# Peptides against a protein of PDB entry 5EIB, part 44

Target 1, 366 residues: chain A of PDB entry 5EIB
Amino acid sequence: VDLEPGTMDSVRSGPFGQIFRPDNFVFGQSGAGNNWAKGHYTEGAELVDSVLDVVRKESESCDCLQGFQLTHSLGGGTGSGMGTLLISKIREEYPDRIMNTFSVMPSPKVSDTVVEPYNATLSVHQLVENTDETYCIDNEALYDICFRTLKLTTPTYGDLNHLVSATMSGVTTCLRFPGQLNADLRKLAVNMVPFPRLHFFMPGFAPLTSRGSQQYRALTVPELTQQMFDSKNMMAACDPRHGRYLTVAAIFRGRMSMKEVDEQMLNVQNKNSSYFVEWIPNNVKTAVCDIPPRGLKMSATFIGNSTAIQELFKRISEQFTAMFRRKAFLHWYTGEGMDEMEFTEAESNMNDLVSEYQQYQDATAD
Target 2, 366 residues: chain A of PDB entry 5EIB as posed
Amino acid sequence: VDLEPGTMDSVRSGPFGQIFRPDNFVFGQSGAGNNWAKGHYTEGAELVDSVLDVVRKESESCDCLQGFQLTHSLGGGTGSGMGTLLISKIREEYPDRIMNTFSVMPSPKVSDTVVEPYNATLSVHQLVENTDETYSIDNEALYDICFRTLKLTTPTYGDLNHLVSATMSGVTTCLRFPGQLNADLRKLAVNMVPFPRLHFFMPGFAPLTSRGSQQYRALTVPELTQQMFDSKNMMAACDPRHGRYLTVAAIFRGRMSMKEVDEQMLNVQNKNSSYFVEWIPNNVKTAVCDIPPRGLKMSATFIGNSTAIQELFKRISEQFTAMFRRKAFLHWYTGEGMDEMEFTEAESNMNDLVSEYQQYQDATAD

## One batch from the design tools (peptide; aimed at target 1 Q126 G337)

Design b2_p18_1_s2 (made by RFdiffusion4, then SolubleMPNN; from b2_p18_1, 12 letters changed)
Fold by OpenDDE base, seed 3:
Structure b2_p18_1_s2 (fold): chain B 366 residues (1-366), chain A 18 residues (1-18)
Amino acid sequence: as target 1 above (366 residues)
Amino acid sequence: SAKKTLERTKKALEKKKA
C-alpha cells in the first residue's frame, strides 16, 4: 500500500514483485507529502476502504486468522498517517485479533524531513492504543549499526532495509516453523507484554553482516548470545543498560546444541541480572529453530521489552516539543482538518508512556 | 510511588496467569 504510484511500480518491477497478488496492490495518486494528517484524514482516508476490502478478502481466505502485521515508517505521511488509520480501522473490525507492527522510527541522521517528530508522535499515540505488539526499528540505531559496526561510510536505505529484513525474518521465525516457542502472535503477546500499554519491543540481530561482505565468520553460540545482548546490536536507539528488561525472547536459528544455548542464556542473564526486573519470574524465553536463515549457518534474534525504550520516546518528545512550542509547520496539519489539541493529546500520551516505563524501572521487589 | 507501581504490577501479572 502506498499513496504514491511509483512505489508500487518499483515493487512490481523488483526481483520479488511476482510474490504479491496484483489485486493486493492498493495505491493513491497524490502522496502524503510527509504529512501525517494527509495520510490519516485526507489522501489516506480516501484510500483506506480499498485497503480494508483487500484485508477482508485475505482474512476470509485464512483457515485460522491470528492477527495482522503492519510494516510502516513513522516519519513519512503514508506509513505514519495512513498506517495508523489502517490499524485503527482493522482494530475496530477485528477487536479480538492481534495487531502487530514493525514501526520504523525516524532519525535526523537519516532524513532531512523536518516534520518527522510530529508524524512520529501522532503515530505513537495511535500505536499505544491500537497495537498489541510493536517492534521499534529505529533509523538512528540502524544508521549507527551500519556506520560503526558494518563500517559503511555512507549508509543507504538499502543497508538499513537489510537490517530490517534480517530482524523481521528473525522475530517471525517462531510463527513460520512448527513446534516453536511463541508459535502464534497471542502467545508472543502473553510472553512479552506484561502490561498492555508497554508493548514496544527493542529487536536485535546477530550476526550483523553487510550485503556483499560474505565473510562467513562461523559464529559460535556464545558469540551469538553475547552479540545479541550487546547494546550495539539493538535496532532501537536506546541503551538497555539505562533501563530494565521486563521480558526477553531469544530466537536461535541453525544447528546448535539446546544445552549450549540454555547454558549461554543463563550465563548472560546472570551477568546482566541488574538489567532485569526481579519481580517478573521466568521473564526470559528461548527458542531454537534448526533451520538457519538463508546464507547463514546460525543466527540469534533478540526481542526485548525494556524500560530503556523510554529513551527513544524522550528523543521524539524533545524534538516534538521544540517544534510544537514554535507552532512550526502546524498549518500543514491544521489545513488537513487537524486540531492543535490532537498534538497535545499525542504529546501527553507519549509522556505518560515514558512515565509508566520509568515507574516500572524504579519498581523494586518489596 | 514505586510501591503502588509494584502492586499494580503484581495484579497485572496475576491477571495474565489466569
Scores: peptide ipSAE 0.019, ipTM 0.483, DockQ to the pose 0.019
OpenDDE base, seeds 1, 2, 4, 5: peptide ipSAE 0.006, 0.015, 0.016, 0.006; ipTM 0.399, 0.424, 0.518, 0.377

Design b2_p18_1_s3 (made by RFdiffusion4, then SolubleMPNN; from b2_p18_1, 9 letters changed)
Fold by OpenDDE base, seed 2:
Structure b2_p18_1_s3 (fold): chain B 366 residues (1-366), chain A 18 residues (1-18)
Amino acid sequence: as target 1 above (366 residues)
Amino acid sequence: SAKKTLERTEEALARKAA
């Protein structure tokens, strides 16, 4: 789905374009112009019914519909505005299904789109209310990984998207292979989301490899375990040491000893016990899949529900507030029929979310 | 809630058409 035809043509002409049904390409002509209100109230609203018809058709063809997975950006008008409209419409029609998102957070290190803080804040407001699980994939963290860890002098969207694809492949492992922990979206939600509003995940991946870099020929379970808990491996620009883990899932892939995995996972929890809440029992879950990712002998994917995620929301909130106080570009949104009150409500709800994360960070076992 | 978001979408569309 896109409001621009050129994106769909790029997907269709790509190496995997033929895996998608031609009738499942739904696209507009005008684009959203990086405006959330165009995505949500105008251009996106004109296209949404055609998308819902495809969603209904594909949902009816499912033997067992668990829920929906949306991949979108929060900086652009289509992914942010139309993406959140689709979430709301799907949530209305399928209230008993899991809504899962892969939400790409904007960063001024990656994009010069001045209105990204508005699009992100307005999107986060919708995600708080209408999603069950959101993977926060932060372009700032991806850029910093590419530049600092992978030593790429000029990170490209291709390099960032490689990390995104590796992470998405990792977190979906349990859904794609039989006999895994969190084998369905609802079990993942039950294990990862102790409080309904606190459903924003910090993903991480090990080993980190760039396109064309020599793959690690001999990774060990201890190295994977240490890397996936390293703040430098987090796909969200938050330091887990500044918060506390509410819940964690670790997904190992490849031929390895389950005993060695359990030993290393226990060791890393004990070493980092101050960074876990003590009042959520058994809050770390581990899975092992014998099937490695393509080109690697083994990998580990991390999913953290951490109160440190508030750093990401604070960054967006600060950028939003600095623009909104100046009423910068506000007329681009109000001119599409949006109310100024929606900005204030979205800012308030995101600040409430930050306060909730801080409250649970400071909470002790009573 | 999804319902409130949809009500706002309808109101915004009505404001654009006016």
Scores: peptide ipSAE 0.127, ipTM 0.783, DockQ to the pose 0.830
OpenDDE base, seeds 1, 3, 4, 5: peptide ipSAE 0.054, 0.000, 0.021, 0.000; ipTM 0.495, 0.298, 0.364, 0.288; seed 5 fails the geometry check

Design b2_p18_1_s4 (made by RFdiffusion4, then SolubleMPNN; from b2_p18_1, 10 letters changed)
Fold by OpenDDE base, seed 4:
Structure b2_p18_1_s4 (fold): chain B 366 residues (1-366), chain A 18 residues (1-18)
Amino acid sequence: as target 1 above (366 residues)
Amino acid sequence: SAKKTLERTEKALKKKAE
């Protein structure tokens, strides 16, 4: 789905374009022009019913519909505005189904689009209320990984999207292979989301290796475990040491000893015990899948529900507040039928979410 | 809530059609 035809043509002409049904390509002509309000109230609202017709048709073809997965950007107008409209419409029609998102957070290191903090804040307001599980994929973290860890001098969207793809493949491992932990979206939610609003995940991937060092690196379970808990391997620009883990899932892939995985996972928990909440017993879950990712002997994927995710929301809130105090660019949103009050409500709800994360970070065991 | 967002969307669409 896109409000621009050129994106759909790129997918259709791509190496995997044939895996999608032609009738499932729903697109507009005008685009959203990086405006959340165009995506949510105008251009996107004109297209949403045709998307829902496809969603219904594909849902009726499912033997057992678990829920929905949306991949979208929060910096643009289509992914943010139309994506959150689509979530709301699907949630209304399928209230008992899991809503899962892969939400790409904007960064001024990656894009010069000045209004991205507005689009992100307005989107987060919708995601807090209408999703059950949100993977926070932060373009700032992806850029920093590409630049510092992968040693790419000029990271491209292709380089960032490769990390996104690796992460998405990792976190969906348990859904794609039988006999795994969190084998369905609802079990994932039950294990990862202790409080309904605190459903924003910090994903991480190991190994992250530069092309020049890749040939010299032995991949071991201890190294994967250590790297998976390293802040430099997080796909969200947050330091887990500045918060506490509510819940963690670790997904190992490849031929390895389950015993060695359990020993290393216990060691990393004990070493980092101060960064876990004490009042959630057995809050770390581990899975091992014998099938490695393509091109690797082994990998580890991390899913963290951490109170440190508030650093990401604070960064967006600070950028939002700096523009909103000056009413900069608001006329582009109000001209599409938005009220200025919707900005204030979105800012308030995101600040409330930050306060909730801080409250649970400061909570001690009684 | 999803319902409040949808009510706002419908109101904005009506205002654009006028």
Scores: peptide ipSAE 0.060, ipTM 0.758, DockQ to the pose 0.724
OpenDDE base, seeds 1, 2, 3, 5: peptide ipSAE 0.009, 0.017, 0.000, 0.019; ipTM 0.459, 0.495, 0.407, 0.570

Design b2_p18_2 (made by RFdiffusion4)
Pose (drawn by RFdiffusion4):
Structure b2_p18_2 (pose): chain A 366 residues (1-366), chain P 18 residues (1-18)
Amino acid sequence: as target 2 above (366 residues)
Amino acid sequence: PTPEPFATHGKPANEPLP
């Protein structure tokens, strides 16, 4: 789905572009120009019922639908504006299905548009209310990993998407292969989301590799465990050691000692016990899958529900406030008939989300 | 704090001003 028609061509000319159902391409003529109001209201509303028809069709041919997963950026107009409209419409039509999103957060280091904080805040407001799980993919973190760790002086979207694709493959492994833990979206959500608004996850993986060089060696289980908890291996730009884990899911892929995995996971939990909330006993679940990802014999994927994610929302909120105080470009949004109070409503909701993460960060079992 | 039972949730889509 895109409001911009040129997106259809690039996907089709891609390696697996012909495998998609031709009828499932739903596109507009213009597109939103980084205007969330255009995406949602204006233009996305024009296009949205066509998308829902296709969604309804895919759903009726499902033996037992688990739910939906949406990939989109929060900083633009279509993936953000229309994407959250689609989520709201799907929530109305399929209220008992899990909604899961892979949402990429904007960063000034990657994109040169100062309205992106507007678009992201209006979107975060929708996701807080309407999604069950959201993987926070931070362009800030992706750029820093490419620039500082992978030593790519000028990271491209291809460089960033290599990190995203490795992460998405890792976090969906329990859904795609036989296993006991978090095997479906609802079971994953019940294990990861103690409070309905706090459903933004910090993904990480090890080893971090630059695409096209080179290999190995394969990591030991200790090396995998330590790296997948490392702040430098997170896809969200937050220091996990600045907050506390409410829940964690760890996924080890490849051939390895299940015993050694158990020992290392127990080791990181009790050496660093102060970083795991004490009032959620046994809050770290571990899954092993025998099939490694491409190019690797061993890998680990980390999914964290950490109070430290408030740093991501504080950063967006600060940029949003800096722009919204001066009312810059606000007429671009209200020109599409959007209420200015929706900006204030979204800002308040996001700041409320930050306070809630802090409340549980300071909470004690006493 | 005790965790709450999980359930799906949501709100309706927004609308523009007339």

Design b2_p18_2_s1 (made by RFdiffusion4, then SolubleMPNN; from b2_p18_2 with T2V E4Q N14R E15K)
Fold by OpenDDE base, seed 2:
Structure b2_p18_2_s1 (fold): chain B 366 residues (1-366), chain A 18 residues (1-18)
Amino acid sequence: as target 1 above (366 residues)
Amino acid sequence: PVPQPFATHGKPARKPLP
């Protein structure tokens, strides 16, 4: 789905373009122009019914529909505005299904689009209310990984998207292979989301590999375990040491000892016990899949529900507030049928979410 | 580059970052 045809043509002409049904390419002509309101109330609203017809058809063809997985950006107009409209409409039609998102958070290090803080704040408001699980994939963290960790002098969207694809492949491992922990979206939600609003995940991946980098040495289970808990490996620009983990899932892939994995996972929890809440018992879950990712002998994927995610929301909120106080570009949103009140409500709800994360960070076992 | 409030075109799949 896109409001621009050129994106769809790029997917169709790509190496895997033929994997998607031609009739499942739904696209507009005008685009959203990085305006959330165009995505949500105008251009996106004109296209949404055609998307819902495809969603219904594909849902009816499922033997067992667990839920939906949306991949979108929060800085753009289509991914943010139309993406959140689709989430709302799908939630209305399928209230008993899991809504899962891979939400790419904007960063001024990656994009010169000034209104990205508005698009992100308006999107986060919708995600708080209408998603069950959201993977926060932060372009700032991806850039910092490419530049600082992978030593890429000139990171590209291709390099960032490689990290995104590796992470998405990792977190979906349990859904794609039999006999895994969190084998369905609902079990993942039950294990990862102790409080309904606190469903924003910090993903991480090990080993970190760039496209065209020489084959890294085969990592050991201890090295994978240490790397996936390192703040530098987080795909969200938050330091886990500034918060507490509510829940964690670790997904190992490749031929390894389950005993060694359990020992290393216990060791990392014990070493970092101050960074876990003590009042959620058994809050770390581990899975091992014998099938490695393509081109690696082994990998580990991390999913963290951490109160440190508030750093990401604070960054967006600060950028939003600095623009909104000046009423900068506001007329481009209100001209598409938005009320100024929706900006204030979205800001308030995101600040409430930050306050909730802080409350649970400071909570002790009574 | 001058910061853009709104884009007039989509982002290419392998654009260099600024």
Scores: peptide ipSAE 0.037, ipTM 0.485, DockQ to the pose 0.019
OpenDDE base, seeds 1, 3, 4, 5: peptide ipSAE 0.032, 0.033, 0.040, 0.006; ipTM 0.451, 0.479, 0.477, 0.392; seed 4 fails the geometry check

Design b2_p18_2_s2 (made by RFdiffusion4, then SolubleMPNN; from b2_p18_2, 5 letters changed)
Fold by OpenDDE base, seed 5:
Structure b2_p18_2_s2 (fold): chain B 366 residues (1-366), chain A 18 residues (1-18)
Amino acid sequence: as target 1 above (366 residues)
Amino acid sequence: PVPQPFATHGKPALKPKP
């Protein structure tokens, strides 16, 4: 789905374009112009029914519909505005199904789109209420991983999207291979989401290795475990050491000892015990899939529900507030039929979310 | 008081605008 045809043509002509049904390409002509209100109230509202018709058709063809997975950008107009409209409409029609998102968070290091803080804040407001699970894939963190860890001097969207694809492949491993932990979206929510509003995950993927170091790197369970819990390996720009893990899932892939995985997972929990809440029993879950990802002998994927995710929302909120206090660009949103009160409501709800994370961070068993 | 994990905090979902 897109409000621009050119992106869809790029997907269709791409190496995997043939995996999608032609009738499942729904697109507009005018685009959203990086405006959330244009995506949500005008151009996106004109297209949403055509998307819902495809969603219904694909849902009816499912033997057992678990839910929906949306991949979108929160900085743009289409992914943010139309994506959140689509989530709301799907949630209304399928209230008993899981809504899962891969939400790409904006960064000034990656995009010059000045209104991204508005689009992101307005999107987060919708995601808090209408999703069950949200993977926060932060362009700030992806850029920093590419530059610092992968040693890419000039990170590209291709380099960032490679990390996104590795993450998406990793977190969906349990859904694609039977007999694993979190084998369905509902079990993932039950294991990962202790409080309904606190459903924003920090993902991570290991191994991340620079091209120059690949030939010298051993891939071991200890090294995967150590890298997966490293703050520099988080695909959300927050430090887990500034918060507490509510829940964690670790998905190992490849031929390895379950015993060694369990030993290393116990060791990393014990070393980082201060960064876990003690009042959620068995809050770390581990899975091992014998099938490695393509081109690797082994990997690990991390999913963390941490109160440190509030750092990401604070960054967006600070940028939002600095623009909104100046009434900067508001007429572009209100001109598309948006109310200015929706900015204040979105800011308030995101600040409430930050306060909720802080409350659970400060909670003790005593 | 210890937070009760996995309790449903029933904030109403945002209804789509018509």
Scores: peptide ipSAE 0.047, ipTM 0.460, DockQ to the pose 0.271
OpenDDE base, seeds 1, 2, 3, 4: peptide ipSAE 0.000, 0.035, 0.036, 0.041; ipTM 0.428, 0.553, 0.550, 0.567

Design b2_p18_2_s3 (made by RFdiffusion4, then SolubleMPNN; from b2_p18_2, 7 letters changed)
Fold by OpenDDE base, seed 3:
Structure b2_p18_2_s3 (fold): chain B 366 residues (1-366), chain A 18 residues (1-18)
Amino acid sequence: as target 1 above (366 residues)
Amino acid sequence: PVPQPFATHGAPALKPKA
């Protein structure tokens, strides 16, 4: 789905374009112009019924519909505005199904789009209420990984999207291979989300290795475990050492000893015990899939529900507040039928979410 | 008061379509 036709041609011409039905390519003509309100109230609202008809048709063809997975950017107008409209409409029609998102967070290191803080804040407000699971993929963190870890001097969107694809492949491993932990979206939510609003995940991937160093890197269970818990491997721009893990899932892929995995996972929890809440028992889950990713002998994927994710929301909130106090560009949103109060409601709900994460960070068992 | 984690997971089990 897009408000621009050119994105559909890129998908169709891609190596997997033939997997998708031609009728499932729904697109507009005008685009959202990086405006959330165009995506949500005007251009996106004109297209949403055509998308819902496709969603119904595909949902009817499913023998066992688990839920929906949306991949979108929160900085743009289409992914943010129309994406959150679709989430709302799908939630209204399928209230008992899981809503899962891969939400790409904006960064001023990656994009000069001045209104990204508005689009992100308005999107987060919708995601808090209408999703069950949100993987926070932060362009800030992806850029830093590309630059610092992968040694790319000028990271491209292609380099960032490579990290996104590796992470998405990792977190969906349990859904694609039978007999795994979190084998369905509902079980993942039950294991990862202790409180309904606190469903924003910090993903991570190992190994992250520069092209020049790949031949010299051993891939061992201890190294994968250590890297998976390293703050530098997090795909969200927050330091897990500034918060506490509510829940964690670790997904190992490749031929390895279950015993060695369990030993290393116990060791890393014990070493990092101060970074876990003590009042959630058995809050670390581990899965092992014998099938490695393409081109690797083994990998590990991390999913963290951490109170440190508030750093991401604080960054967006600070940028939002600095623009909103100046009334910068508000007329572009209000001109599309949006109320100025929705900005204040979205800011408030995001600040409440930050306060909730802080409250659970500071909570004791006594 | 100790937080009560997972108290709201009363969502019904997914059933296959008949």
Scores: peptide ipSAE 0.061, ipTM 0.554, DockQ to the pose 0.080
OpenDDE base, seeds 1, 2, 4, 5: peptide ipSAE 0.046, 0.008, 0.000, 0.000; ipTM 0.490, 0.393, 0.394, 0.325

Design b2_p18_2_s4 (made by RFdiffusion4, then SolubleMPNN; from b2_p18_2, 6 letters changed)
Fold by OpenDDE base, seed 3:
Structure b2_p18_2_s4 (fold): chain B 366 residues (1-366), chain A 18 residues (1-18)
Amino acid sequence: as target 1 above (366 residues)
Amino acid sequence: PVPQPFATHGKPARKPKA
């Protein structure tokens, strides 16, 4: 789905274009112009019914519909505005199904789009209410990984998207290979989301590999375990050491000893016990899939529900507040049918979310 | 008071309030 045709043509002409049904390509002509309101109330609202018709058709063809997975950007107008409209409409029609998102967070280091703080804040407001699970993929974290870790002097969207694809492949491993931990979206939610609003995940993985690196270093289970808990491997721009893990899932891939994995996962928890909440029993879950990622012998993917994720929301809120106090660009949103009150509601809800994370960070076992 | 984790888990999603 896109509000522009060129993205669909790129997907269709791509190496995997034939895996998608031609009738499942729904697209507009005008785009959202990086405006959330245009994505949500005008251009996106004109297209949403055509998307819902496809969603219904594909849902009816499922033997067992678990839920939906959306991949979108929160900085743009289409992914943010139309994406959140689509989430709302799907949630209304399928209230018993899981809504999962891969939400790409904007960064001033990667994009010059001035209104990204508005689009992100308005999107987070919708995600808090209408998703069950949201993987926070931060363009700042991706850029910093490419620049600092991968030593790419000029990170490209191709480099960032490689990290995104590796992360998505990792976190969906249990869904694609039966008999694993979190084998369905609902079980993932049950294990990862202790409080309904606190469903924003910090993804990470090891090893961090560039597309051009033919030298697959054989990592050991101890090295994978150590790296997946390293703050430098997090795809969200927050430091897990500034918060506490509510829940963690670790997904190992490749031929390895389950015993060695369990021993290393216990060791890393014990070494980092101060970074876990003590009042959630058995809050670390581990899965091992014998099927490695393409090109790697072994990998580990991390899913963290950490109170440190509030750093990401604080960054967005600070940027939002600095713009909104000046009433900068508001006429672009109000001209598409938004009320100024929707901005203040979205800001409030995001600040409430930050306060909730802080409350659970500071909570002790009595 | 210790937070009660997972207390609402497994209930159908609350309808978004209109």
Scores: peptide ipSAE 0.060, ipTM 0.490, DockQ to the pose 0.157
OpenDDE base, seeds 1, 2, 4, 5: peptide ipSAE 0.017, 0.035, 0.013, 0.049; ipTM 0.420, 0.455, 0.468, 0.486; seed 5 fails the geometry check

Design b2_p18_3 (made by RFdiffusion4)
Pose (drawn by RFdiffusion4):
Structure b2_p18_3 (pose): chain A 366 residues (1-366), chain P 18 residues (1-18)
Amino acid sequence: as target 2 above (366 residues)
Amino acid sequence: AALEERRDEVIEKRREEK
């Protein structure tokens, strides 16, 4: 789905472009120009019922639908504006299904548009209310990993998307292969989301590799465990050691000692016990899958529900406030008939989300 | 819910105008 028609061509000319159902391409003529109001209201509303028809069709041909997963950026107009409209319409029509999103956060290091904080805040407001699980993919973190760790002086979207694709493959492994833990979206959500609004996850993986060089050696289980908890391996630009884990899901892929995995996971939990909330006993679940990802014999994927994610929302909020106080470009949004109070409503909701993460960060069992 | 209702009204008004 895109309001921009040129997106259809690039996907089709891609390696697996012909495998998609031709009828499932739903596109507009213009597209939003980084205007969330255009995406939602204006233009996305024009296009949205066509998308829902296709969604309804895919759903009626499902033996037992688990739910939906949406990939989109929060900084633009279509993936952000229309994407959250689609989520709200799907929530109305399929209220008992899990909504799961892979949402990429904007960063000034990657994109040169100062309205992106507007678009992201209006979107975060929608996701807080309407999604069950959201993987926070931070362009800030992706750029820093490419620039500082992978030593790519000029990271491209291809460089960033290599990190995203490795992460998406890792976090959906329990859904795609037989296993006991978090095997479906609802079970994953019940294990990861203690409070409905706090459903923004920090993904990480090990080893971090630059695409096209080179290999190995394959990591030891200790090396995998330590790297997947490392702040430098997170896809969100937050230091996990600045907050506390409410829940964690770890996924080890490849051939390895299940015993050694158990010992290392127990080791990181009790050497660093102060970083795991004490009022949620046994809050770290571990899954092993025998099939490694491509190019690797061993890998680990980390999914964290950490109070440290408030750093991501504080950064967006500060940029949003800096722009919104000067009312810069606000008429671009209200020109599409959007209420200015929706900006204030979204800002307040995001700041409320930050306070809630801090409340549980300081909470004690006493 | 209330925000979605307001947004739907704005969408319908724009559709009627066109």

